# Designs tried in a protein design run: peptides against a protein of PDB entry 4A54. Part 67

Target 1, 94 residues: chain A of PDB entry 4A54
Amino acid sequence: MSVADFYGSNVEVLLNNDSKARGVITNFDSSNSILQLRLANDSTKSIVTKDIKDLRILPKNEIMPKNGTKSPSTNSTKLKSAETYSSKNKWSMD

## One batch from the design tools (peptide; made by RFdiffusion4, then SolubleMPNN)

Design b2_p22_1_s4 (from b2_p22_1, 8 letters changed)
Fold by OpenDDE base, seed 3:
Structure b2_p22_1_s4 (fold): chain B 94 residues (1-94), chain A 22 residues (1-22)
Amino acid sequence: as target 1 above (94 residues)
Amino acid sequence: KEEEERKKLTEELKKALEEILA
């Protein structure tokens, strides 16, 4: 298996400095051995693989960083065509 | 069972990363 097979997985990464990062794997740069995570705040964190002490895949029920791929709510503002109800004021010229 | 599968996937990911460092 390749790292690319795990794109979209939510992971917790423990770094050699004992700091932790949580995010979704979005990319892996094989040339530089850099793992990219999208964090909960929608920022991207680049982690050098050699700096990883440990990692684990998180269950789906843990707060997935809102993949702010907000489906573009195409608020298709249905331009309610203002049906100009032309109230025909029937001016009865009586 | 789900936890075991997640553990297995975790190990596979670790292996994939180690193969690149090598």
Scores: peptide ipSAE 0.621, ipTM 0.911, DockQ to the pose 0.650
Fold by OpenDDE base, seed 4:
Order: C-alpha cells, then structure tokens, then sequence
Structure b2_p22_1_s4 (fold): chain B 94 residues (1-94), chain A 22 residues (1-22)
C-alpha cells in the first residue's frame, strides 16, 4: 500500500520530541518525505516523516483537537500522555 | 472488530512510510 491510500484518515502522530499532532492526512510529498495533516481548525501541519516516533489511525467518531490544544478525552476512550512513550508501538487500542 | 481493522490499517500506514525512508 502507498501513503496515498490513507488520504482522509484521521491520525494521531507522536514526534521524536514527544509532541503530538492530530489531523487528517491530506497530502504526502514523496520527494521530501513530508506528511501533511489538516487540523481541526483547518490549518495545515507539515511533518517530516523521519521525525515520526509513532502514529495511529483514530476512530472516525473521535473529535480532533484544534491546533495548540491537547488531545481530547472521551468517556469511551482514555488517551495516554505522549510523555509516557519512549518507543514505537506502545499505543494500545481500546 | 473495528479496532482490529484500525490497528491493521495503522500498521499498513507505518509500513508505507517506512518504505519511503528506506
């Protein structure tokens, strides 16, 4: 599969600096390995792929946080803090 | 079932990104 197959997917990205971003995959620049996310406030965030520590596809019913805000918590899903992640594949799905 | 599929898709996305870096 290609990255383009996932356009429109809502994802949470954990970066190497432990910052997090949530958004919809809108584009991927293969020449520069840059993933673009559309955030809840309709702004765009560009992420260099090599800076990605981990990522996961979010359920469709999960509300996306706006830029500058923390990830939302729901009564059905408890999210772990980004600071607790030290390596890939530590995210569990509820 | 939904979560399993989402997990599978997540892994596929990760693989796709890794292929670009390789």
Amino acid sequence: as target 1 above (94 residues)
Amino acid sequence: KEEEERKKLTEELKKALEEILA
Scores: peptide ipSAE 0.617, ipTM 0.911, DockQ to the pose 0.601; fails the geometry check
Fold by OpenDDE base, seed 1:
Structure b2_p22_1_s4 (fold): chain B 94 residues (1-94), chain A 22 residues (1-22)
Amino acid sequence: as target 1 above (94 residues)
Amino acid sequence: KEEEERKKLTEELKKALEEILA
């Protein structure tokens, strides 16, 4: 699969500096390995892939950024977000 | 089931990103 297969997905990204970004995947720059997210305020955030510590795809019932597209997840229940993060997805799910 | 599928999709996305880094 390619990153392009996930365009429109709502994701939460944890960066190496422990900051978080949440948005819809709008593009991927393969030349520079940069993931672009549309944020809730309709701004675009560029994230260097190597700076990503962890990420998860959010359910569609989560608060979506403006002008976001439908996420591949159709679950109507909210995902339990973990306070502790690792390189492996350890978030609890219903 | 739906949550597990989302988890699987998440892992696939991670793999796709890792392939770029490799």
Scores: peptide ipSAE 0.607, ipTM 0.909, DockQ to the pose 0.593; fails the geometry check
Fold by OpenDDE base, seed 2:
Structure b2_p22_1_s4 (fold): chain B 94 residues (1-94), chain A 22 residues (1-22)
Amino acid sequence: as target 1 above (94 residues)
Amino acid sequence: KEEEERKKLTEELKKALEEILA
């Protein structure tokens, strides 16, 4: 699987500095290994992958950020591209 | 069942990110 398969997932990310971020995965820059999350306030946070200590996909019943989508499931047959959910397309998603 | 599925998906996401770093 690729990171792109998880666009729209609601995740909690624990960073190496022990800070946490919760948001929907909206973009991934493969060249620079930068993961973008849409936060609850509808802003975007960019995270360098090497700074991630741990992460988890959040339960579906948790509140999602504005303009978020449900997390992928084994039962999900249709996944929309990150471009559909991203307000900013700063980096290539290839 | 749903929790196990979420755990599996989480691990797959972790693997996907790890492959990028490798």
Scores: peptide ipSAE 0.587, ipTM 0.909, DockQ to the pose 0.675

Design b2_p22_2_s1 (from b2_p22_2, 9 letters changed)
Fold by OpenDDE base, seed 5:
Structure b2_p22_2_s1 (fold): chain B 94 residues (1-94), chain A 22 residues (1-22)
Amino acid sequence: as target 1 above (94 residues)
Amino acid sequence: FVPLESYDEKSIGEALQKSLEE
């Protein structure tokens, strides 16, 4: 079984200093023993496995902090259609 | 809680798997 089998899974990592990290598993560097997580702010955190005290996969139903993709407020620049003022040619009948 | 016996890829993978079974 490889860490690659869990790429894309959300994991909580408890470090030896009792700090926690949560993110999506994106990579494992076997040469350096580094677990890479994508965090909620889209940054990448590299964790040396020797610093890991415990880890667990988070169930899919746990509301990951959705990066609130602020829907780009499409400033629909309402192109105010230039109302072509039909200048009514007032035919001055003399 | 699955104690890590080693820090290689296999051990991390096994710990991840065990965490799904708890």
Scores: peptide ipSAE 0.610, ipTM 0.878, DockQ to the pose 0.587
Fold by OpenDDE base, seed 4:
Structure b2_p22_2_s1 (fold): chain B 94 residues (1-94), chain A 22 residues (1-22)
Amino acid sequence: as target 1 above (94 residues)
Amino acid sequence: FVPLESYDEKSIGEALQKSLEE
């Protein structure tokens, strides 16, 4: 089975230093034995496989760290309702 | 977590597959 069969899957990688990395598998460099992950911040992390202690595919129900698509803060430009200052035309009926 | 037996592409692929079966 190839790593390519799992491209697009979320993986958790436990490194030999006990640190963890989570991301989507995007590539595998067979020549250099490097696993590439896209992280939640859209950056790419390259992991040398010799530094991997354990790995697992994350279940689909785990909320993929939503790429924080910053919901475009709809700056609701509160259209300042131009309060039409109704100039009280004081119609002086003389 | 699935421990790696080796670090080649085949072993990584097999570990990934095993992790889905656990």
Scores: peptide ipSAE 0.609, ipTM 0.881, DockQ to the pose 0.687
Fold by OpenDDE base, seed 3:
Structure b2_p22_2_s1 (fold): chain B 94 residues (1-94), chain A 22 residues (1-22)
Amino acid sequence: as target 1 above (94 residues)
Amino acid sequence: FVPLESYDEKSIGEALQKSLEE
């Protein structure tokens, strides 16, 4: 199984120094054995896998503080279809 | 938490998968 299968997942990483990191898996560098996490502050944390003691995927229901990335409300600008009311001006010539 | 047996991509991937099954 590849780490890429888990891109976008929230993970908690316990390091050998007993510190913890939490973030979204964004990349894995196989050549250097580096796991990259996007943290809550949008910074990137690079973790050498040799420094990892344990890891776990966090359940989706844990209220990660939605950094309110306001889903750009697609302001569906209702393109008011200008119904061109073709007012047929009936020019009655008397 | 799932302990790592090795530090290669495959092992990390397998550990991630195992963590979903727990």
Scores: peptide ipSAE 0.610, ipTM 0.880, DockQ to the pose 0.756
Fold by OpenDDE base, seed 1:
Structure b2_p22_2_s1 (fold): chain B 94 residues (1-94), chain A 22 residues (1-22)
Amino acid sequence: as target 1 above (94 residues)
Amino acid sequence: FVPLESYDEKSIGEALQKSLEE
């Protein structure tokens, strides 16, 4: 099983200093033994695996730190309801 | 939390998997 199987998953990492980091797994550097997390503020945190005490995948139902994906303010272009002017073409059949 | 027994990629992957089974 590879760490790559969990890319995009939210993880909580408990470090040896008892600090916690939470983010989305974005990369794993096998050569340097570094786990990379994208944090809620869109910054990247690199964690040396030797500093990890414990880790867990967070369930999807836990309020992921909403990456403030600015919902593109879809300019609700007020689709002006094209008043379909029902041109009553009064076809007077004579 | 799932404790790490080792710090190689395989062990981390296995720990991540175990954390889903808990």
Scores: peptide ipSAE 0.609, ipTM 0.880, DockQ to the pose 0.775

Design b2_p22_2_s2 (from b2_p22_2, 10 letters changed)
Fold by OpenDDE base, seed 3:
Structure b2_p22_2_s2 (fold): chain B 94 residues (1-94), chain A 22 residues (1-22)
Amino acid sequence: as target 1 above (94 residues)
Amino acid sequence: FVPLKSYSEESIGKALEESLKL
């Protein structure tokens, strides 16, 4: 299992200085051991893993600030069902 | 391969810690 498997996960990081950061994991630099988080204000925070005291994954049901990525409203194109008008041609025999 | 969705949050957290060498 790699850190990349957790990309997109919302996490809370407790740092050695007892500060907390919450964000979505966007990247991990394995060479430098740097975890990148996207914060609620869309800014990016880079955290050196040696500075991390604890980390937890936040449940999906916690009110993530709706970054209103408008789920593309699937415009339900109302397929106008072609009403087959059965034209009853009444042959009037006059 | 067991999907991450099948793991508890705690187990995922531990896996993440191990991956980060925390």
Scores: peptide ipSAE 0.243, ipTM 0.728, DockQ to the pose 0.093
Fold by OpenDDE base, seed 1:
Structure b2_p22_2_s2 (fold): chain B 94 residues (1-94), chain A 22 residues (1-22)
Amino acid sequence: as target 1 above (94 residues)
Amino acid sequence: FVPLKSYSEESIGKALEESLKL
């Protein structure tokens, strides 16, 4: 199991001081052992992993108040399937 | 509220250690 398994997951972190932080795991700094969370207010919080007592993954269905960070509408650029009008040149075989 | 998964400090530490060794 790797920390990368948590990237993009909503988590609640319980710290050794009994404080809690909730956010999406965005990065892990391996050099400094720092976990980065994006919080509901779009701020970032860096947590030293030694200060983590417990971590839980939150269910996706919890309507976290989407502060309307518009998920970048994946402009599904509807690749208009270029209707290759294969004009069937009806090769009239003479 | 039942969390999907919970991780203890030890399990987190192990996951981090494994990540650093890779």
Scores: peptide ipSAE 0.195, ipTM 0.717, DockQ to the pose 0.123; fails the geometry check
Fold by OpenDDE base, seed 2:
Structure b2_p22_2_s2 (fold): chain B 94 residues (1-94), chain A 22 residues (1-22)
Amino acid sequence: as target 1 above (94 residues)
Amino acid sequence: FVPLKSYSEESIGKALEESLKL
């Protein structure tokens, strides 16, 4: 499985500075470990993975970026805690 | 290729973590 399989997924990223970013995964630079998100204002944000404290996939019913695609469907109707998505750090679900 | 809808949230989370080297 590659990151490309998750292109178009809507995610929330918690950064090491405790700020959050929400957006659609548009690209990933594996050489430099940079995740690119499209934000709600249609701008792009590049995030170095080492700066990521935690990450989760957002459900389809949450606020999505403009012109963004919905998060991928899962075989579960239950939203999991961010702890399920990251072994690096744990944080509360929004 | 298996569509994302066939994955559990846990497996997707782990796959993202591994792929992004988190």
Scores: peptide ipSAE 0.236, ipTM 0.723, DockQ to the pose 0.052
Fold by OpenDDE base, seed 5:
Structure b2_p22_2_s2 (fold): chain B 94 residues (1-94), chain A 22 residues (1-22)
Amino acid sequence: as target 1 above (94 residues)
Amino acid sequence: FVPLKSYSEESIGKALEESLKL
């Protein structure tokens, strides 16, 4: 299992100084042991992993995609009312 | 809707440990 498996996950990181950071995991630099988070203000925070005391995954507030019930577009198939052409049989009395 | 694999906190810890060779 790699850190990359968690890219895009929302996490809360507790640091050794008891500060907390919340963000989305965007990158991990294995060479330098740096975890990158995108914060709520769209800024990025780089955290050295040795400074991490604890990390938790935040439940995705799955905004349940409103299954927009695509109201079935009632293709109102305009049933062309077959105008019954009542052929008025004009009985010409002759 | 691909269920995001519910990674446990433990799995993250393990993944980090493995990645860091701690």
Scores: peptide ipSAE 0.228, ipTM 0.730, DockQ to the pose 0.073; fails the geometry check

Design b2_p22_2_s3 (from b2_p22_2, 7 letters changed)
Fold by OpenDDE base, seed 1:
Structure b2_p22_2_s3 (fold): chain B 94 residues (1-94), chain A 22 residues (1-22)
Amino acid sequence: as target 1 above (94 residues)
Amino acid sequence: FVPLEDYSEESIGKALQKSLEE
């Protein structure tokens, strides 16, 4: 099973020093044995796998600190409902 | 807590999968 199968998942990593890191799995470097997480502040944390004591996928329903991805204020361009003025072209066929 | 068998990609992947089954 590849770590790539879990890209985009939120994970909690418990390190050997008993510290915890939470973030989205963005990459795994097999050559260097490094797990990369995107943190809530949009920074990237690189974790050497030998320092990992435990890890778990966080359920989607846990209010992950929303990376304030500013929902692009889609300027709701009020699509002015173009009132299709049905110009009733009354084609009076005489 | 599922102990890691080793620190390979496969071991990490298996641990991640097991964490979903718990």
Scores: peptide ipSAE 0.612, ipTM 0.887, DockQ to the pose 0.650
Fold by OpenDDE base, seed 4:
Structure b2_p22_2_s3 (fold): chain B 94 residues (1-94), chain A 22 residues (1-22)
Amino acid sequence: as target 1 above (94 residues)
Amino acid sequence: FVPLEDYSEESIGKALQKSLEE
């Protein structure tokens, strides 16, 4: 089974040093045996597989720390109401 | 806990799959 089958999955990686990494699987380098994760801060972490003690896919319902997707500030472009300058037709009543 | 057989792509893939089945 290929790691590519799990691209986009959220994974917890337990390393041999007992540290943990969590992120979305974005790539696997087969030549160098490197697993790449996108972290919550949108950075990429490369993990050499020899340093991996355990792996598990995290359930979708785990509230992935919502990367505070800054809600695109809908710059409400205030449509400047085109003040129709009513040209005062100065009806000069002669 | 699914022990890795080795550190190959196939082994990692199998471990990931097994983690979904647990």
Scores: peptide ipSAE 0.612, ipTM 0.887, DockQ to the pose 0.566
Fold by OpenDDE base, seed 5:
Structure b2_p22_2_s3 (fold): chain B 94 residues (1-94), chain A 22 residues (1-22)
Amino acid sequence: as target 1 above (94 residues)
Amino acid sequence: FVPLEDYSEESIGKALQKSLEE
């Protein structure tokens, strides 16, 4: 069974130092034995497998803190249509 | 808690699978 079968899954990793990491599995480097997670802040954490004590898939129903996609406030730069000031050429007929 | 047999990709994959069954 490959780690690739779980790409996109949320995982909690318990490290040997008793710290925890949570993120989405994005990659596994077999050559270097590195598990890569995308964290809630969209950063990537690389974990060497030798430092892993335990890991578990988090159920989908656990409200992962949705990175509040701040809707890019499309600053609709309202292109103020340059009102072509029709300078009424007041032809002063003398 | 699923103990890792080793630190290979296969071992990690098995641990992940077992965690879904618990």
Scores: peptide ipSAE 0.612, ipTM 0.887, DockQ to the pose 0.553
Fold by OpenDDE base, seed 2:
Structure b2_p22_2_s3 (fold): chain B 94 residues (1-94), chain A 22 residues (1-22)
Amino acid sequence: as target 1 above (94 residues)
Amino acid sequence: FVPLEDYSEESIGKALQKSLEE
């Protein structure tokens, strides 16, 4: 089974030093045995597989703490509809 | 907890698969 089958999955990796890393699997380097994760801050972490104690796929429902990227409130510039006051030029015919 | 058989891609892949089945 290839790690590529799990690209895009969220994974928790427990390292031999008892630290944990969480991220999306983006790549696996078979030549160097390196698992690459995209972290919540959009950085990439490379993990040598020899340093892995355990790993698990996180269920999709685990709300990754969305760093509240404040959705830029698209200031809907209320285009003030310029009420074109059509000045009805009353041409007084004489 | 699924122990890794080795540190190969196949072993990692198997561990990932097993983690989905638990």
Scores: peptide ipSAE 0.612, ipTM 0.887, DockQ to the pose 0.568

Design b2_p22_2_s4 (from b2_p22_2, 9 letters changed)
Fold by OpenDDE base, seed 5:
Structure b2_p22_2_s4 (fold): chain B 94 residues (1-94), chain A 22 residues (1-22)
Amino acid sequence: as target 1 above (94 residues)
Amino acid sequence: FVPLKSYSEKSIGEALEKSLKL
């Protein structure tokens, strides 16, 4: 299978320095051999494949980092109804 | 975990596939 078949999957990457990264596969740059992950904090991590020791797909039942869907703050554009206060300047010419 | 034998896109894809069977 291609890496593209796993876009959107949650993966754990073990690096050669024994550090781990977890995120959703968003892209793979074949020219530069870079795997891109979206992390739980919505940041993007680029991992050079030469630094990868091991990979695994995390099962869906494992607590996917809750993409905190920050509910789009509905910027309630309060359409301030421009109350056209027609100030009737009654110029009473006496 | 599934170790990478190579760093080709195909190898990574195969490793990911194998990880689903484990």
Scores: peptide ipSAE 0.553, ipTM 0.869, DockQ to the pose 0.671
Fold by OpenDDE base, seed 3:
Structure b2_p22_2_s4 (fold): chain B 94 residues (1-94), chain A 22 residues (1-22)
Amino acid sequence: as target 1 above (94 residues)
Amino acid sequence: FVPLKSYSEKSIGEALEKSLKL
């Protein structure tokens, strides 16, 4: 299992200085051992892995700040069902 | 290979931490 398998996961990182960071894993630099997080304000934070004390994955049900990516409102185009008006032509024989 | 979905949050976190420290 690689760190890349966790890209896009929302995580909480506890640092050795007892500070916490929350964000989405966007990248990992294996050469420098740097974990990159995207924070709620869309900024990025780079964390050296040696400074990480603990890490947990946040459940999806926790209120991720709705970055209002408006799910494209599928405009339910109301398919106006063509009401087939059966015009009953009553032939009046006069 | 055990799917990540079968792991507890804690175990996944620990696995991730180990992977990051390598």
Scores: peptide ipSAE 0.144, ipTM 0.688, DockQ to the pose 0.093
Fold by OpenDDE base, seed 4:
Structure b2_p22_2_s4 (fold): chain B 94 residues (1-94), chain A 22 residues (1-22)
Amino acid sequence: as target 1 above (94 residues)
Amino acid sequence: FVPLKSYSEKSIGEALEKSLKL
């Protein structure tokens, strides 16, 4: 099976330096042997395959800890109620 | 975790496939 068959899959990669990377497989560069992952912060990490010790696909049900990207607080645009200035036409009855 | 046999695309693909079975 090709790496391309797993595009969009969430993977955990253990590197030779014992660091771990987790992300969605977005691309594989066969010419340079580079695996590209989209990380939780939407950044892209390129991993040279020679640096990979182990890898595994993570099950979909593992709630990747959404690094709480603070949902941008929708600034409730306070619709300033346009106070309809009722111009009191003071009808002076003479 | 599935160890890589080699760093080729094929080897990575096979490792990924195997990881689904574990």
Scores: peptide ipSAE 0.581, ipTM 0.892, DockQ to the pose 0.681
Fold by OpenDDE base, seed 2:
Structure b2_p22_2_s4 (fold): chain B 94 residues (1-94), chain A 22 residues (1-22)
Amino acid sequence: as target 1 above (94 residues)
Amino acid sequence: FVPLKSYSEKSIGEALEKSLKL
Protein backbone atom coordinates (compact mmCIF):
# COMPACT_ATOMS: atom_id res chain seq x y z
CA MET B 1 0.00 0.00 0.00
CA SER B 2 1.44 3.35 -1.05
CA VAL B 3 0.74 6.82 0.31
CA ALA B 4 -0.85 7.58 -3.04
CA ASP B 5 -3.68 5.23 -2.11
CA PHE B 6 -4.70 7.83 0.46
CA TYR B 7 -4.75 10.84 -1.86
CA GLY B 8 -8.05 12.62 -1.49
CA SER B 9 -8.55 11.37 2.06
CA ASN B 10 -9.50 13.88 4.69
CA VAL B 11 -7.14 13.67 7.65
CA GLU B 12 -6.36 15.25 10.97
CA VAL B 13 -2.69 15.56 11.79
CA LEU B 14 -1.44 16.12 15.31
CA LEU B 15 1.98 17.73 15.29
CA ASN B 16 4.74 17.39 17.87
CA ASN B 17 4.03 20.93 19.04
CA ASP B 18 0.44 19.80 19.83
CA SER B 19 -1.00 21.88 17.01
CA LYS B 20 -3.51 20.26 14.69
CA ALA B 21 -3.99 20.45 10.96
CA ARG B 22 -6.99 19.20 9.01
CA GLY B 23 -7.06 18.77 5.30
CA VAL B 24 -7.14 16.56 2.25
CA ILE B 25 -3.98 14.72 1.28
CA THR B 26 -2.94 16.09 -2.09
CA ASN B 27 0.66 14.95 -2.31
CA PHE B 28 3.50 13.19 -0.56
CA ASP B 29 7.14 13.88 -1.28
CA SER B 30 8.96 10.71 -0.31
CA SER B 31 12.38 12.21 -0.94
CA ASN B 32 11.88 14.97 1.58
CA SER B 33 9.24 13.19 3.68
CA ILE B 34 6.74 16.01 3.24
CA LEU B 35 2.98 15.52 3.39
CA GLN B 36 0.92 18.13 1.58
CA LEU B 37 -2.59 18.96 2.72
CA ARG B 38 -5.23 21.13 1.14
CA LEU B 39 -6.98 23.06 3.87
CA ALA B 40 -10.60 24.23 4.07
CA ASN B 41 -9.63 27.65 2.73
CA ASP B 42 -8.09 26.02 -0.36
CA SER B 43 -4.60 26.87 0.83
CA THR B 44 -1.94 24.20 0.99
CA LYS B 45 0.10 23.19 3.99
CA SER B 46 3.29 21.18 3.83
CA ILE B 47 4.10 19.07 6.86
CA VAL B 48 7.36 17.29 7.51
CA THR B 49 6.50 13.76 8.59
CA LYS B 50 9.05 13.93 11.42
CA ASP B 51 6.85 16.62 12.96
CA ILE B 52 3.79 14.35 12.97
CA LYS B 53 2.89 12.88 16.33
CA ASP B 54 -0.37 11.28 15.23
CA LEU B 55 -2.60 11.04 12.17
CA ARG B 56 -6.18 9.91 11.73
CA ILE B 57 -8.57 9.62 8.81
CA LEU B 58 -11.71 11.71 9.09
CA PRO B 59 -15.06 10.49 7.82
CA LYS B 60 -16.09 11.97 4.47
CA ASN B 61 -19.11 13.65 6.01
CA GLU B 62 -17.15 15.53 8.59
CA ILE B 63 -17.52 19.15 7.57
CA MET B 64 -14.11 20.67 7.95
CA PRO B 65 -14.67 23.58 10.26
CA LYS B 66 -14.63 26.68 8.11
CA ASN B 67 -11.64 28.74 9.19
CA GLY B 68 -14.10 31.45 10.09
CA THR B 69 -15.40 29.67 13.08
CA LYS B 70 -14.19 32.23 15.50
CA SER B 71 -13.05 30.06 18.26
CA PRO B 72 -15.46 31.53 20.69
CA SER B 73 -13.12 33.94 22.29
CA THR B 74 -13.86 32.64 25.65
CA ASN B 75 -13.64 36.10 26.92
CA SER B 76 -12.29 34.73 30.05
CA THR B 77 -13.81 37.61 31.79
CA LYS B 78 -11.11 37.70 34.34
CA LEU B 79 -13.50 37.66 37.18
CA LYS B 80 -11.96 40.59 38.94
CA SER B 81 -10.75 38.92 42.07
CA ALA B 82 -13.30 40.26 44.48
CA GLU B 83 -11.01 42.31 46.63
CA THR B 84 -11.84 40.78 49.94
CA TYR B 85 -12.77 44.06 51.51
CA SER B 86 -11.32 43.27 54.88
CA SER B 87 -13.93 45.26 56.69
CA LYS B 88 -11.76 46.02 59.68
CA ASN B 89 -14.53 45.80 62.19
CA LYS B 90 -12.88 48.34 64.45
CA TRP B 91 -15.12 47.51 67.35
CA SER B 92 -14.42 50.74 69.19
CA MET B 93 -15.19 49.81 72.74
CA ASP B 94 -16.63 52.99 74.02
CA PHE A 1 -4.99 -6.57 -1.68
CA VAL A 2 -7.81 -5.50 0.62
CA PRO A 3 -9.69 -2.43 -0.64
CA LEU A 4 -9.51 0.65 1.59
CA LYS A 5 -13.29 0.48 1.95
CA SER A 6 -12.89 -2.71 3.94
CA TYR A 7 -10.61 -1.09 6.47
CA SER A 8 -11.83 0.47 9.65
CA GLU A 9 -11.04 4.13 10.07
CA LYS A 10 -8.51 3.19 12.73
CA SER A 11 -6.76 0.64 10.55
CA ILE A 12 -6.58 3.11 7.67
CA GLY A 13 -5.08 5.69 9.96
CA GLU A 14 -2.53 3.23 11.26
CA ALA A 15 -1.66 2.13 7.75
CA LEU A 16 -1.29 5.74 6.65
CA GLU A 17 0.88 6.59 9.62
CA LYS A 18 3.08 3.60 8.96
CA SER A 19 3.35 4.46 5.27
CA LEU A 20 4.33 8.05 6.00
CA LYS A 21 7.02 7.04 8.49
CA LEU A 22 8.66 4.60 6.02
Scores: peptide ipSAE 0.143, ipTM 0.698, DockQ to the pose 0.097

Design b2_p22_3_s1
Fold by OpenDDE base, seed 5:
Structure b2_p22_3_s1 (fold): chain B 94 residues (1-94), chain A 22 residues (1-22)
Amino acid sequence: as target 1 above (94 residues)
Amino acid sequence: ENKKHIEELEKKLNESLEELKK
């Protein structure tokens, strides 16, 4: 299992300075050991993992104050199958 | 050091996940 398996998870991060951050895991930089969180205000916070005292994954049902980013209503645009009415040109051979 | 930090994070995530499964 990798950190990438947790992308999209809501987490609460307790830092060594006793501050807390909540957000969605968007990225993990393995080279620099930096966890990126998208916060409620849509900003991104980068956290060095060594500064993390504790990390908790929040239940999916916890209503994060989603700024109403309208879930892109997948308008299933029913691609109306253009019924290609093949108008059979009646070639009347005279 | 980086490997250790990754491992620690994954451990924490895994522990958190297990707690949610209970």
Scores: peptide ipSAE 0.321, ipTM 0.805, DockQ to the pose 0.698
Fold by OpenDDE base, seed 2:
Structure b2_p22_3_s1 (fold): chain B 94 residues (1-94), chain A 22 residues (1-22)
Amino acid sequence: as target 1 above (94 residues)
Amino acid sequence: ENKKHIEELEKKLNESLEELKK
């Protein structure tokens, strides 16, 4: 499988500095090894893959951690899940 | 079963990313 197979998926990325980013995978630049996420505020975040410690796929209905924000568009999300995740500051699949 | 399926997809995605880091 390739990263492109996951375009449209809502993901949480754990970075090497233990910070997290949530968004929908919109593109992957193979030449520069950069993953692009669309965030809840419709901005785009570029993440260098070498800075990624771990990544998890979120269910379509999972809310973003930021208050007052909504999840990015998940119309293209290919994953089906009835799972729920906690908003706790822990790297786990609840 | 659904959770297992998601975990498998996560594994595949992380494996794909790891290969790109080489």
Scores: peptide ipSAE 0.363, ipTM 0.821, DockQ to the pose 0.077
Fold by OpenDDE base, seed 3:
Structure b2_p22_3_s1 (fold): chain B 94 residues (1-94), chain A 22 residues (1-22)
Amino acid sequence: as target 1 above (94 residues)
Amino acid sequence: ENKKHIEELEKKLNESLEELKK
């Protein structure tokens, strides 16, 4: 089984310095032994595998803070119903 | 059952990482 089999998985990485990183596995550089994570802020963090003390897979149901996918603000263009005020031109022929 | 599956995946991932450290 390869690291590539886990691409797209949400993980928490505990580093040797006791710091933690959370993100989605996006890539693995086998030449340099570097694991790449996409973080919640859409930035990419590169981690040398030698610096990893422990790694856990986060359950899918943990609501990763949805990067606020800006719900496409459907600019509901308020179709201003052009109320055509038909001004009754009362042409009073005297 | 889901917990067991996740634990197995974690084990496999950690094993893969350890192999890469060699």
Scores: peptide ipSAE 0.364, ipTM 0.827, DockQ to the pose 0.081
Fold by OpenDDE base, seed 1:
Structure b2_p22_3_s1 (fold): chain B 94 residues (1-94), chain A 22 residues (1-22)
Amino acid sequence: as target 1 above (94 residues)
Amino acid sequence: ENKKHIEELEKKLNESLEELKK
């Protein structure tokens, strides 16, 4: 099984520095071992696979950022409106 | 059933990533 088999999957990546990234897998650079994620703001984040501590696949029913690529028309289970959990991680740097 | 399926996919993906780290 290849990473390409998971293109379009919404994932949460835990990095070795304990930071997290969430996005849709859009590409994998095999030459450099770089995983590309499309983030909620439609930007692309490149992650070196050696920096990945753990990866989880988010349920399809969870609010994926509506990037306009037609998610395969699996039956319109009314994904109730992604309540924008504005996780204002107010990292107050005091 | 869906949860189990996702867990299996996660395992496969993580295994694939570990192979790439070698």
Scores: peptide ipSAE 0.366, ipTM 0.825, DockQ to the pose 0.089

